# Peptides against a protein of PDB entry 5IXI: the designs that were tried, part 68

Target 1, 141 residues: chain A of PDB entry 5IXI
Amino acid sequence: TPLLDASSLEYLFAQGQYDLVKCLAPIRDPKTEQDGHDIENECLGMAVLAISHYAMMKKMQLPELPKDISYKRYIPETLNKSIRQRNLLTRMRINNVFKDFLKEFNNKTICDSSVSTHDLKVKYLATLETLTKHYGAEIFE

## One batch from the design tools (peptide; made by RFdiffusion4, then SolubleMPNN)

Design b2_p19_1_s3 (from b2_p19_1, 11 letters changed)
Fold by OpenDDE base, seed 3:
Structure b2_p19_1_s3 (fold): chain B 141 residues (1-141), chain A 19 residues (1-19)
Amino acid sequence: as target 1 above (141 residues)
Amino acid sequence: SSLDGLDKFMEKVKNTKIF
């Protein structure tokens, strides 16, 4: 596995977020229906990582984030479109579950594991490599 | 470790019934 310096990691992290959201790095095809759900969940997890990284960089606590904070700008646009087409109750469920993920992550995972912004970038890129089609295959081995 | 914690979180996310 290649070692990346801080500037390279920052660049790849920013580019990776952009590529995921804009579907320039499309998510992989699901092998099964359950795999499809796992992929969608993983995208929501990626949104939690991205938002938490942003908050940490801005030295913001969870209550200081906008009350209407959502996954919408942090997931693939295709998935966002798909979610928008689902019924109201499903969308409400997704919103609530996401808020729970974000709360748990910031109140438990970050604190218990002493997660840094560096760790978030590494995990984000590593997940992106497996989540998308042929993206960044040379970054992590 | 920090990465272990992140792995556990993402695994929990994948295993949560949402859709």
Scores: peptide ipSAE 0.617, ipTM 0.942, DockQ to the pose 0.877
Fold by OpenDDE base, seed 5:
Structure b2_p19_1_s3 (fold): chain B 141 residues (1-141), chain A 19 residues (1-19)
Amino acid sequence: as target 1 above (141 residues)
Amino acid sequence: SSLDGLDKFMEKVKNTKIF
């Protein structure tokens, strides 16, 4: 496919986030229980990408982000509902691990690999294609 | 590369035992 211009990429990225969260682009069905866990993990990863993109656009460092920053608004609503049904200890673990992911990504991955907002959009959309059932087929054809 | 770093991060996330 041809290289997308900046405005097209920005539009697709914004729409992709909306579609994932609102389940308009539903996540794929797991093949196994472990595959289900992998899918859920990838959703948390997508949240890290989205939040980090937001922070970079606002020129904010991690300590400047709200202390209550969470994956909840950046993952599929169906998954969010599922997580809320799990026991307290599990939810605490998810929160802690996500915080660690976000910290590592922003303090290490972005800096070490010279990641740009452009790169984040590309990776987000590419992952969205594989994570969901039929999304992005025409974009990455 | 930048995309390589992103790939490695997402792979690490995928392989982390959370749930």
Scores: peptide ipSAE 0.618, ipTM 0.942, DockQ to the pose 0.866
Fold by OpenDDE base, seed 1:
Structure b2_p19_1_s3 (fold): chain B 141 residues (1-141), chain A 19 residues (1-19)
Amino acid sequence: as target 1 above (141 residues)
Amino acid sequence: SSLDGLDKFMEKVKNTKIF
């Protein structure tokens, strides 16, 4: 991975978030049904990274985040629409799993591995490259 | 490393049974 200066990394991270949510960088086609589920899960993981980055930048702890914090603004719009069409039980499960992801990430992963906002940006962009169609090849090549 | 921790988290997320 080429070395990026702080300003370039900040810009690319912001742009990458926008591109993912607005589907300007569409998620890759699933190879199997299980691959499709893996992709959806990874999108929820991307939401955890984005929200945690936001919280860290604002020097906020998890309890200080709005209680209604959700993945809805941090995943591809197409996936969000798909989730809204699923039954109540499925939507409840997704919400609960996401909250567990967010809690585990902020209470364990960040603390145990000394994750910084810089690390989050790098991981987000690296994941974005593999998750989406043809995105970011020039950045990490 | 920090990135190794992030890799492990995302791998766990990917492999979590939601459906």
Scores: peptide ipSAE 0.618, ipTM 0.941, DockQ to the pose 0.938
Fold by OpenDDE base, seed 4:
Structure b2_p19_1_s3 (fold): chain B 141 residues (1-141), chain A 19 residues (1-19)
Amino acid sequence: as target 1 above (141 residues)
Amino acid sequence: SSLDGLDKFMEKVKNTKIF
């Protein structure tokens, strides 16, 4: 893995978010039904990382974020479209679980593990490598 | 470590029944 300076990491993180959401780095094909669920879950996790990074950069606490904060702008557009096609109960569950993830992450993970914005960028990019098709080869060679 | 915490979180997310 190449050593990245802070400015390079910032750039790659921003580009990575864009590539994931816009499906320029499409998510990998699921090997099984369960793998498909894992991929979708991991996308929601990526949204938690991205939102938390944003909040930290803005020096905002979780309660200061909009109450209707959502994963929708932080996951692949294709997945977002898929979720919108699912029934109401499923969408409600997804929303509730996501909010729980976000709360847990910010109240425990960040504090207990002393997570920094730098750490979030590293984890985000590393996850992109395994989550998407052919992404990260240039970064993590 | 911080990355270990992040790994554990993402693993928990992956293993949660949502869909």
Scores: peptide ipSAE 0.618, ipTM 0.942, DockQ to the pose 0.873

Design b2_p19_1_s4 (from b2_p19_1, 10 letters changed)
Fold by OpenDDE base, seed 1:
Structure b2_p19_1_s4 (fold): chain B 141 residues (1-141), chain A 19 residues (1-19)
Amino acid sequence: as target 1 above (141 residues)
Amino acid sequence: SSLEGLDKFLEKVRNTKIF
């Protein structure tokens, strides 16, 4: 946002990623089973944003990313543990869906919408605020 | 806008049936 300078935005983005993964900013409680699935999907979306931001900062194209790129280090640790406990077919599905998200995002969304690293940081923090219980209430006041 | 594109992507993510 125009209220945050570049340095502050960079700091908040880095801290927000850490808080989400380490569950210092815990995700909100689901209201229904479907809401729970939506929350998990949103976490995968957050991972796509974070990885894509990383790639853009390193001036890497998607094919240059390691073949073993994964959401595991970019989602809440509690969710990661939950996924590990699910059966093989479910884990395979999640992996495939995530890779599809990442591919679509980098091939379509970034290119078609002229998304910048600045935009990714703003959207990440805004999404983090809605996804978590009490995070960042004052950031976008 | 760029942010609108990001919103559409995240909406698609939320609406994708995994389970």
Scores: peptide ipSAE 0.557, ipTM 0.932, DockQ to the pose 0.907
Fold by OpenDDE base, seed 2:
Structure b2_p19_1_s4 (fold): chain B 141 residues (1-141), chain A 19 residues (1-19)
Amino acid sequence: as target 1 above (141 residues)
Amino acid sequence: SSLEGLDKFLEKVRNTKIF
């Protein structure tokens, strides 16, 4: 990973979140149907990273977060619209699985691996680069 | 390492049937 000062990393992380959600950094085109599903899953993963980072920065535990916490504000708006068009069972599954991901991540992954907010920012940006079309390549390469 | 843990988590996410 590149050497970035704390201020630069904070800025890039914030901007990257905005660009992903607002589709200013559009996600890459899927090569196959399975690749499309992988991309969508990775977007949910990105949402977990973003929410967990927020919680850690605010020194909040999961029970302190809103009970209706969701991925909707942390994924590309185009994907969010697509999900809303899917059937009820699918949407229910997505919601439940996401909540499980968030719980597992905060109760196990963060603790077991001693993940810091710095690590989350680095991984978020690195994943963003591979997930989107020609975004941030100059930062990490 | 912390990044390895993050990689494994995201890999699990990708491999989970959601959609």
Scores: peptide ipSAE 0.556, ipTM 0.932, DockQ to the pose 0.864
Fold by OpenDDE base, seed 3:
Structure b2_p19_1_s4 (fold): chain B 141 residues (1-141), chain A 19 residues (1-19)
Amino acid sequence: as target 1 above (141 residues)
Amino acid sequence: SSLEGLDKFLEKVRNTKIF
């Protein structure tokens, strides 16, 4: 595993977020319908990591975040467009489930596991590598 | 560990029926 210093990690994390959202690093093709759902869920997970990292950096707690906090700008634009095309009930469910994920993550995972911003960056990039087609093959060996 | 906690969370996310 290559050594990543703080500056390199910060850069890669920022660039990775951009590449994922802008689909410059496209998500991998699903092997099955269930795999497709897993990929979409993983993207929502990525959004939780990204938002939580943001909140931690800003020293904000969940109640201080906008009530309408959303995954929309933290997932691939293609997926966001796909979700917007789904029916109202589905979109409501996705929104509610995501908020539950975010709440659980911040109330349990971060606190119980003592997760740092460093850990979030590492996990984000590691997940990004497995989630996308060709991204970051040399980052984690 | 912190990374293990993150792994468990992401696994839970993947296994949650959403779509």
Scores: peptide ipSAE 0.553, ipTM 0.932, DockQ to the pose 0.873
Fold by OpenDDE base, seed 4:
Structure b2_p19_1_s4 (fold): chain B 141 residues (1-141), chain A 19 residues (1-19)
Amino acid sequence: as target 1 above (141 residues)
Amino acid sequence: SSLEGLDKFLEKVRNTKIF
């Protein structure tokens, strides 16, 4: 894989987030129903990475984040629209699970593994490549 | 490694029943 300097990585990370959310890099078609669920779950995981990166850059702890922090601005708009069409219980579950993910990630994963903002950008872009139809091939080849 | 930790987290996410 090509080596990226800090400036290039920062740019690509920002652009990748934008492309995912705005569906300029559309998520791949599911191969099965379970694959579809995996894709949706991974989008929520991507939101955790993005939010945690933001918090780290701003030197914010979880309690300092807005209490209503959500995945909504960090997942594909198409998925967000789909979630809004699901029943209340499902939406409540998604919200609760996401908050648990974010809490666990920041309290355990980041601390236990000494994750840096650099690591988050790398993992985000790498996951973006596998999650979307055509994105990232030229970046990570 | 840090990346391994991230992989484990994402794997856990994929294996969680949400939808």
Scores: peptide ipSAE 0.557, ipTM 0.932, DockQ to the pose 0.868

Design b2_p19_2_s1 (from b2_p19_2, 11 letters changed)
Fold by OpenDDE base, seed 5:
Structure b2_p19_2_s1 (fold): chain B 141 residues (1-141), chain A 19 residues (1-19)
Amino acid sequence: as target 1 above (141 residues)
Amino acid sequence: SPFEKNKEKSLEKLKNLFK
């Protein structure tokens, strides 16, 4: 968004990540069980955006990322706690599928287009607005 | 898994953000 300069966007992106993870910007309530699954997928998508941004900022490829770089650091704490309560096989499956998700996004979107860290921050904030209850309405009014 | 099933949909949504 050309309306936000780099400094403003950097600040909002950092704050948005913090607010999402700490549930200061709570995610919307699910309307159905399937909606709940969709919300979880959106949260994992947010993690994909955040990790991709991190990798680009560090000029690192995905295999070079530290082991502790995981969706666990980039999703709402409430969702993270929920996932931790699921059985081992489910958690392993989520981890593997997420890694594939991240890889596919990197290969098919970031590498195949001219996506910048600036673009990722804009899309992160835009998605955050739709995912959460009342957050950030004034940002893109 | 619902996430596995809907991963492609989520990926497509992310891709569409950058079209």
Scores: peptide ipSAE 0.158, ipTM 0.777, DockQ to the pose 0.710
Fold by OpenDDE base, seed 4:
Structure b2_p19_2_s1 (fold): chain B 141 residues (1-141), chain A 19 residues (1-19)
Amino acid sequence: as target 1 above (141 residues)
Amino acid sequence: SPFEKNKEKSLEKLKNLFK
């Protein structure tokens, strides 16, 4: 894959986040019910990457993050609306599991493996390409 | 929930991105 300079990568990363959230880069169609669940989990994983990047850039610890910094801001709006329509217990579980997911990723991957913001951008864009229907073809050309 | 049950799978997938 081509090497992107820091400025280009920063721009593409920001644009990619915007496109995913605004559904300008629509996520791929599920092949089965299980695939649908996997897609949702991948979206939540993208939120973990994005929030981790934000925290790292701001030099903030996870408990210091504002309450509005949640998966809701970093997943496709369509998925966010879908989750909000689910029952309270399900939403609570998703919130709790996501918090644990974010914490574990921070402890096990970012801290232990010394992941940089550069690495997060690359992996975010690479995953975005596989998660969406037609996006990413020009990113790494 | 599906996300709760597949949390470890998703986490492992993310970890593999950085290997």
Scores: peptide ipSAE 0.159, ipTM 0.780, DockQ to the pose 0.743
Fold by OpenDDE base, seed 3:
Structure b2_p19_2_s1 (fold): chain B 141 residues (1-141), chain A 19 residues (1-19)
Amino acid sequence: as target 1 above (141 residues)
Amino acid sequence: SPFEKNKEKSLEKLKNLFK
């Protein structure tokens, strides 16, 4: 953005990831059951952005990433705990659907739109602002 | 699952961020 230089953006992106995972930037309260599902989807979307950024920075393709690189490291700890308590089949489905989501995003968005790591950081922070309660409003004001 | 049902919507939301 014209308001943030590259170094500032890099710092805010790293801090934002930490704050989201550690729940220092709490996700917003759901208004309905469907809203709760949407919030979880947004969190998983944040993981897609973060992992895609990681892969690009490491100059690695998605299949080359270590097996332990998953959404679990990139979503709020509260949500991660919730998912771990769901039944095995549900967890397996979430894992598979997430991998497909990540792959589709890479193929249909990153490659097709020639997205840069800079772009991913901007979109991550923008989404973080809307996903959390009262975080980062000043970033894009 | 909720994520499985709404994956496409989420993907489109992410795609639109780059348009």
Scores: peptide ipSAE 0.155, ipTM 0.776, DockQ to the pose 0.700
Fold by OpenDDE base, seed 2:
Structure b2_p19_2_s1 (fold): chain B 141 residues (1-141), chain A 19 residues (1-19)
Amino acid sequence: as target 1 above (141 residues)
Amino acid sequence: SPFEKNKEKSLEKLKNLFK
């Protein structure tokens, strides 16, 4: 595994977020209906990593985050459009469950394991590689 | 919902990333 310096990691993390959201790094095709749900949950997990990183960089607690900081800006645009087409109750549940997901990740993973912003970048890129079709295979090989 | 059903699985997956 190549050792990335801080500047390179920062660049790759920023570019990776952009590529995922803009679908320049398209997510993998589902093999089954359940796989499709797993892919969506992986995308929401990516949003958890990204928002947690944002909060840590800004030294902000979760309740202090702006209202516009949600999974919507950290998932692929195609998935965001799909979720917007679902009924109101479903969208409300997704929002509430995601908030709990983010909070639980912060309390049980970031705090308990002393996770750093560096760690979040690495895991984001590693997950991005497996979630998307061809992106970043050479980054960690 | 499918997301609620699999949230705990996803959280465990995320936690495992940092082990």
Scores: peptide ipSAE 0.158, ipTM 0.777, DockQ to the pose 0.743

Design b2_p19_2_s2 (from b2_p19_2, 9 letters changed)
Fold by OpenDDE base, seed 5:
Structure b2_p19_2_s2 (fold): chain B 141 residues (1-141), chain A 19 residues (1-19)
Amino acid sequence: as target 1 above (141 residues)
Amino acid sequence: SPFEENKEKSLEKLKSLFK
């Protein structure tokens, strides 16, 4: 397990989020259609981690979060564009399911397991390395 | 939606990161 000081971890976490959203760290290519769905779900999971971290840092409850704090801000822009071209009903369902996903993770994992912002950063970066193509940081390899 | 159908699996995977 790598040991990073708080400042280094904060920097890497911020850079990792930027790289994922801007596709500077592109997500891996799907091998099948189902793999593509799994990758999409992993990206939404990354958004859950990022938003949970934001809420924790701001000491805000989920209902208090601004409307612009959504998965759209925390997923790869290519995936966001893909979702935007889907029909309205599908987009509404994704939004609703994500809200439930975020709520349940926050209530049943963060609140119940004493998870810190430090833990979220570590797990975010670790997942980022597995989700993306040869992510240059290779922090945990 | 694939996300709807696999939400529980995704949640468990995410939760497992902290167990």
Scores: peptide ipSAE 0.206, ipTM 0.806, DockQ to the pose 0.726
Fold by OpenDDE base, seed 1:
Structure b2_p19_2_s2 (fold): chain B 141 residues (1-141), chain A 19 residues (1-19)
Amino acid sequence: as target 1 above (141 residues)
Amino acid sequence: SPFEENKEKSLEKLKSLFK
């Protein structure tokens, strides 16, 4: 948005990531069981945006990323704890699906649509507003 | 898993942000 300068956007993006992970910006309550699943998937989508941004800023390809750069670092701590408590096969499936998700997003969206780091920050914050209860209601007003 | 079953839906939703 033209209302936010580059430094302000960078700050808000960093703060938004922190608030999501630390649950300072709590995710919205699910209305149904399926909505709960959708919320978890949206959180994983946020991790895709964050990791893609990281890779782009560091000028690194996905296979070059350190092993500790995973969805575990970019999702709410409550969700991370929940996933860690699931059985081994489930956790393996989540890891594999996320890996494919991240790869496909980068191949089909970032590369094909010429997405910039600026775009990723804007979309991250916009999605954060819809995913969480009260976060950033007036950021883009 | 729910994520595995809805991967394509989630991907399309994410892609739609940039269309």
Scores: peptide ipSAE 0.210, ipTM 0.809, DockQ to the pose 0.774
Fold by OpenDDE base, seed 2:
Structure b2_p19_2_s2 (fold): chain B 141 residues (1-141), chain A 19 residues (1-19)
Amino acid sequence: as target 1 above (141 residues)
Amino acid sequence: SPFEENKEKSLEKLKSLFK
């Protein structure tokens, strides 16, 4: 993986988040129903990375995060619309499970591996390449 | 829900990114 300078990485990370949310970098087409679920979960994973990065940059703990900092802001808008159309119970479960997901990732993975904001940006972009159809095919060639 | 059922799988996948 080529070494990117801090400024370039910051730019690519910001642009990547924007492209994913705005569906400018569309997610890959599901091959099966289960694949569709996996894709959604990958999107939620992307939200975990993004929010963890935000918290780390702001030097904030998860409980201190503004209420509007949720997966809804960091997933493709099309997926967000889809989730909003699901029944209340499902939405509540997604919210709760995501919170646990985010907490577990920060308490264990980030701490155990001494993950930095730099690492989060790299992994975000790397995952973005595999999750989307054509985005950033040569960023980490 | 699909996400709830596969939460652990997703978490492990995410964790594996940093191993």
Scores: peptide ipSAE 0.206, ipTM 0.806, DockQ to the pose 0.819
Fold by OpenDDE base, seed 4:
Structure b2_p19_2_s2 (fold): chain B 141 residues (1-141), chain A 19 residues (1-19)
Amino acid sequence: as target 1 above (141 residues)
Amino acid sequence: SPFEENKEKSLEKLKSLFK
């Protein structure tokens, strides 16, 4: 397990989010088409973690979240661009499925398992290491 | 869509992070 104090973890979590979105920590190359789909789903999962953390920090319920708090803010810009190029029906489905995904995660995991913001930051950074090509080598000892 | 069809798989993977 990582040995980071609260302030260090907060900094790394913020930096990790920035690096993922800005593609400074590029996501790994897909081996197959299915792997590509899995990577996209993992990115959306990262958005679930990030948004859940935001809501928890702001003490907001999901319906209270501002409109700009969406997966679009928390996924790689390249993936966001790709999604925007897909047809309207597909984009609508992604939006709806993500909403359900976020809701169910918060209901079944955040609430039921009493997950803390600390836990979310740790798991976010750990997942970031596996999702990206080179990132995280120095984050956790 | 791939995300729709794999939603449950993704959710379980995400949940497993905290088990």
Scores: peptide ipSAE 0.208, ipTM 0.807, DockQ to the pose 0.746

Design b2_p19_2_s3 (from b2_p19_2, 6 letters changed)
Fold by OpenDDE base, seed 5:
Structure b2_p19_2_s3 (fold): chain B 141 residues (1-141), chain A 19 residues (1-19)
Amino acid sequence: as target 1 above (141 residues)
Amino acid sequence: DYYEENKEKSLEKLKSLFE
Protein backbone atom coordinates (compact mmCIF):
# COMPACT_ATOMS: atom_id res chain seq x y z
CA THR B 1 0.00 0.00 0.00
CA PRO B 2 1.35 3.41 -0.94
CA LEU B 3 2.33 5.74 1.85
CA LEU B 4 -0.06 8.67 1.98
CA ASP B 5 -0.32 11.41 4.54
CA ALA B 6 -3.59 11.74 6.40
CA SER B 7 -4.82 14.76 4.45
CA SER B 8 -4.08 13.21 1.07
CA LEU B 9 -5.74 9.97 2.08
CA GLU B 10 -8.83 11.79 3.30
CA TYR B 11 -9.09 13.65 0.02
CA LEU B 12 -8.59 10.56 -2.11
CA PHE B 13 -11.12 8.60 -0.08
CA ALA B 14 -13.78 11.28 -0.45
CA GLN B 15 -13.09 11.66 -4.15
CA GLY B 16 -13.05 7.91 -4.63
CA GLN B 17 -16.48 7.53 -3.08
CA TYR B 18 -17.82 10.27 -5.31
CA ASP B 19 -16.22 8.79 -8.41
CA LEU B 20 -17.63 5.33 -7.71
CA VAL B 21 -21.18 6.52 -7.06
CA LYS B 22 -21.24 8.95 -9.98
CA CYS B 23 -19.66 6.34 -12.26
CA LEU B 24 -16.75 8.65 -13.02
CA ALA B 25 -14.72 5.60 -12.09
CA PRO B 26 -16.82 3.00 -13.90
CA ILE B 27 -16.88 -0.53 -12.58
CA ARG B 28 -15.29 -3.20 -14.71
CA ASP B 29 -17.32 -5.06 -17.31
CA PRO B 30 -18.56 -8.48 -16.25
CA LYS B 31 -17.06 -11.38 -18.15
CA THR B 32 -19.86 -13.79 -17.20
CA GLU B 33 -23.18 -13.70 -15.41
CA GLN B 34 -21.51 -14.96 -12.26
CA ASP B 35 -18.87 -12.28 -12.62
CA GLY B 36 -21.67 -9.76 -12.74
CA HIS B 37 -23.00 -11.10 -9.46
CA ASP B 38 -19.52 -10.90 -7.97
CA ILE B 39 -19.20 -7.30 -9.09
CA GLU B 40 -22.53 -6.39 -7.51
CA ASN B 41 -21.52 -7.95 -4.21
CA GLU B 42 -18.18 -6.21 -4.43
CA CYS B 43 -20.06 -2.94 -4.76
CA LEU B 44 -22.13 -3.86 -1.71
CA GLY B 45 -18.85 -4.51 0.06
CA MET B 46 -17.72 -1.04 -0.86
CA ALA B 47 -20.91 0.28 0.71
CA VAL B 48 -20.13 -1.71 3.85
CA LEU B 49 -16.71 -0.08 4.05
CA ALA B 50 -18.11 3.38 3.44
CA ILE B 51 -20.90 3.06 5.98
CA SER B 52 -18.56 1.54 8.55
CA HIS B 53 -16.25 4.49 8.06
CA TYR B 54 -19.19 6.86 8.44
CA ALA B 55 -20.28 5.17 11.66
CA MET B 56 -16.78 5.29 13.10
CA MET B 57 -16.36 8.94 12.21
CA LYS B 58 -19.67 9.72 13.90
CA LYS B 59 -18.73 7.46 16.83
CA MET B 60 -21.99 5.59 16.36
CA GLN B 61 -22.84 1.92 16.67
CA LEU B 62 -24.89 0.20 13.99
CA PRO B 63 -28.16 0.32 15.95
CA GLU B 64 -27.65 4.05 16.37
CA LEU B 65 -27.35 4.73 12.65
CA PRO B 66 -30.19 6.59 10.98
CA LYS B 67 -32.82 4.28 9.54
CA ASP B 68 -32.36 5.77 6.08
CA ILE B 69 -28.75 4.60 5.87
CA SER B 70 -28.52 1.99 3.13
CA TYR B 71 -26.32 0.85 0.28
CA LYS B 72 -28.20 3.06 -2.18
CA ARG B 73 -26.06 6.15 -1.67
CA TYR B 74 -22.81 4.18 -1.65
CA ILE B 75 -22.97 2.11 -4.85
CA PRO B 76 -22.66 3.10 -8.51
CA GLU B 77 -25.72 4.89 -9.83
CA THR B 78 -25.92 2.42 -12.71
CA LEU B 79 -26.16 -0.49 -10.28
CA ASN B 80 -28.68 1.35 -8.14
CA LYS B 81 -30.87 1.92 -11.18
CA SER B 82 -30.58 -1.75 -12.11
CA ILE B 83 -31.59 -2.86 -8.63
CA ARG B 84 -34.59 -0.53 -8.58
CA GLN B 85 -35.85 -2.21 -11.74
CA ARG B 86 -35.90 -5.64 -10.10
CA ASN B 87 -39.02 -7.02 -8.47
CA LEU B 88 -40.01 -6.24 -4.90
CA LEU B 89 -39.00 -9.60 -3.49
CA THR B 90 -35.54 -9.36 -4.99
CA ARG B 91 -35.06 -5.84 -3.66
CA MET B 92 -36.14 -6.99 -0.22
CA ARG B 93 -33.63 -9.81 -0.36
CA ILE B 94 -30.85 -7.44 -1.36
CA ASN B 95 -31.72 -5.15 1.53
CA ASN B 96 -31.69 -8.02 4.01
CA VAL B 97 -28.47 -9.47 2.67
CA PHE B 98 -26.79 -6.10 2.89
CA LYS B 99 -27.95 -5.53 6.46
CA ASP B 100 -26.52 -8.89 7.45
CA PHE B 101 -23.33 -8.12 5.53
CA LEU B 102 -22.84 -4.83 7.34
CA LYS B 103 -23.68 -6.31 10.73
CA GLU B 104 -21.33 -9.25 10.39
CA PHE B 105 -18.48 -7.10 9.14
CA ASN B 106 -18.94 -4.77 12.08
CA ASN B 107 -19.24 -7.51 14.69
CA LYS B 108 -16.26 -9.47 13.44
CA THR B 109 -13.72 -7.53 11.41
CA ILE B 110 -14.11 -4.06 12.90
CA CYS B 111 -14.69 -5.05 16.51
CA ASP B 112 -12.24 -7.94 16.63
CA SER B 113 -9.36 -6.51 14.61
CA SER B 114 -9.12 -2.94 15.93
CA VAL B 115 -9.76 -1.47 12.50
CA SER B 116 -9.32 2.29 12.20
CA THR B 117 -10.83 4.80 9.83
CA HIS B 118 -7.39 5.05 8.26
CA ASP B 119 -7.46 1.33 7.51
CA LEU B 120 -10.91 1.59 5.97
CA LYS B 121 -9.85 4.40 3.65
CA VAL B 122 -6.80 2.49 2.47
CA LYS B 123 -8.73 -0.70 1.82
CA TYR B 124 -11.56 1.20 0.14
CA LEU B 125 -9.20 2.81 -2.33
CA ALA B 126 -7.32 -0.42 -2.94
CA THR B 127 -10.56 -2.26 -3.65
CA LEU B 128 -11.80 0.60 -5.80
CA GLU B 129 -8.74 0.18 -7.98
CA THR B 130 -9.47 -3.49 -8.60
CA LEU B 131 -13.21 -3.01 -9.05
CA THR B 132 -13.06 -0.21 -11.61
CA LYS B 133 -11.63 -0.15 -15.12
CA HIS B 134 -8.70 2.24 -14.93
CA TYR B 135 -8.97 4.06 -11.62
CA GLY B 136 -5.93 4.51 -9.44
CA ALA B 137 -3.32 3.33 -11.89
CA GLU B 138 -1.30 6.48 -11.32
CA ILE B 139 -1.46 5.97 -7.55
CA PHE B 140 -1.16 2.26 -6.88
CA GLU B 141 1.07 1.06 -9.71
CA ASP A 1 -30.72 -16.92 -3.88
CA TYR A 2 -27.44 -15.93 -5.46
CA TYR A 3 -27.15 -12.83 -3.29
CA GLU A 4 -27.07 -14.87 -0.12
CA GLU A 5 -24.86 -17.52 -1.66
CA ASN A 6 -22.24 -15.03 -2.77
CA LYS A 7 -22.42 -12.87 0.35
CA GLU A 8 -20.19 -15.15 2.37
CA LYS A 9 -17.55 -15.17 -0.32
CA SER A 10 -17.66 -11.40 -0.55
CA LEU A 11 -17.51 -11.09 3.22
CA GLU A 12 -14.49 -13.33 3.44
CA LYS A 13 -12.78 -11.32 0.75
CA LEU A 14 -13.58 -8.13 2.61
CA LYS A 15 -12.38 -9.56 5.92
CA SER A 16 -9.16 -10.75 4.32
CA LEU A 17 -8.28 -7.15 3.56
CA PHE A 18 -7.71 -6.63 7.28
CA GLU A 19 -6.16 -9.96 8.25
Scores: peptide ipSAE 0.263, ipTM 0.831, DockQ to the pose 0.731
Fold by OpenDDE base, seed 4:
Structure b2_p19_2_s3 (fold): chain B 141 residues (1-141), chain A 19 residues (1-19)
Amino acid sequence: as target 1 above (141 residues)
Amino acid sequence: DYYEENKEKSLEKLKSLFE
């Protein structure tokens, strides 16, 4: 990580988000049903990191963000399609849980721990490496 | 609740990234 300057990190972070959403960096295969659930939760966590970074870059608080901001454009398209196929009540629950997740993360971690945008980019890329099948070997080796 | 429990688990995992 110390090898990456600010401009390089910004580029890699942007490209990593694109690769995750477009499934160019496909998420790892689940080993069990529970592992599949854990993978989905990690993807939602990636969305929390990405949205938090966006808000910080725009110098906006969560209530100031557009109400249409959600996990949908920050998770793999395959997962988004899967969630959209679930029943209405389930999708509503996922939406509510995610909103609470994002809010609590910002209140407890971003605000209380003074996390920087640099920190978010590093942790995003590090998590992306473990979440996907073969991403980032040349970056984090 | 399944989703609430998953949220807490994921939140703790994310928080641990910054500890």
Scores: peptide ipSAE 0.252, ipTM 0.830, DockQ to the pose 0.686
Fold by OpenDDE base, seed 2:
Structure b2_p19_2_s3 (fold): chain B 141 residues (1-141), chain A 19 residues (1-19)
Amino acid sequence: as target 1 above (141 residues)
Amino acid sequence: DYYEENKEKSLEKLKSLFE
């Protein structure tokens, strides 16, 4: 894999987030129903990484983040639309579970492992490659 | 429930990225 300088990594991370959300880097097709659920969970994981990075960059604690900061801004628009079509109770459950997911990741991984924003960018892009159909192959081969 | 179980699975997978 090529060595990326800080500026290049910052650019690729921003571009990757945009491409995922805007579905310019479409997520892979599910092979089964369970695979579809796994893909959704991966997307939620991507949101956790992105929000954690945002909080770290702003030097903010999770409770200090704006209330509108949720997975909705950080997942593919197609998935967001799908979730919106689910019933209220399901959406509420997803929201609550995600909040706990984000909090637990912060407590057990970010803090415990002293993860840097650099680490988050690298892992985000690496996961993006596996989650999407062909994105990132040129960067991580 | 389903979402709790999948959250835990995803969390473990996510944590493994930084091990």
Scores: peptide ipSAE 0.258, ipTM 0.832, DockQ to the pose 0.692
Fold by OpenDDE base, seed 1:
Structure b2_p19_2_s3 (fold): chain B 141 residues (1-141), chain A 19 residues (1-19)
Amino acid sequence: as target 1 above (141 residues)
Amino acid sequence: DYYEENKEKSLEKLKSLFE
């Protein structure tokens, strides 16, 4: 695979986030109902990576992040719209599960594995390639 | 619900990216 310099990686990471949220890099089609659930959870995982990167770049701990930080602006708009249409109890559960997901990732992966912002960008783009339709082929070819 | 049921699986998958 090509070696990317820091500036190129930063650009691709930012553009990848934009493409995912704006559905310019559309997520893959589910093959089963369970696959659909897996895709949604994968999107939430992408939000965990993005927020963790944001926190590290700002040199902030999770409790220091604004209370309104959520998955909403870090997942595909189509998925966000779908979630907003679900009932209040379901949305509350999704939010709680996500917060726990983010916390556990920070404690068990970020801290334990000494992950850098560089690592997060690489893994974000790699996951984006597997989650979306034919995205990132040039980067990982 | 399926979010809670699959959270651990998703977390393990995410963690595996950094192993």
Scores: peptide ipSAE 0.265, ipTM 0.832, DockQ to the pose 0.741

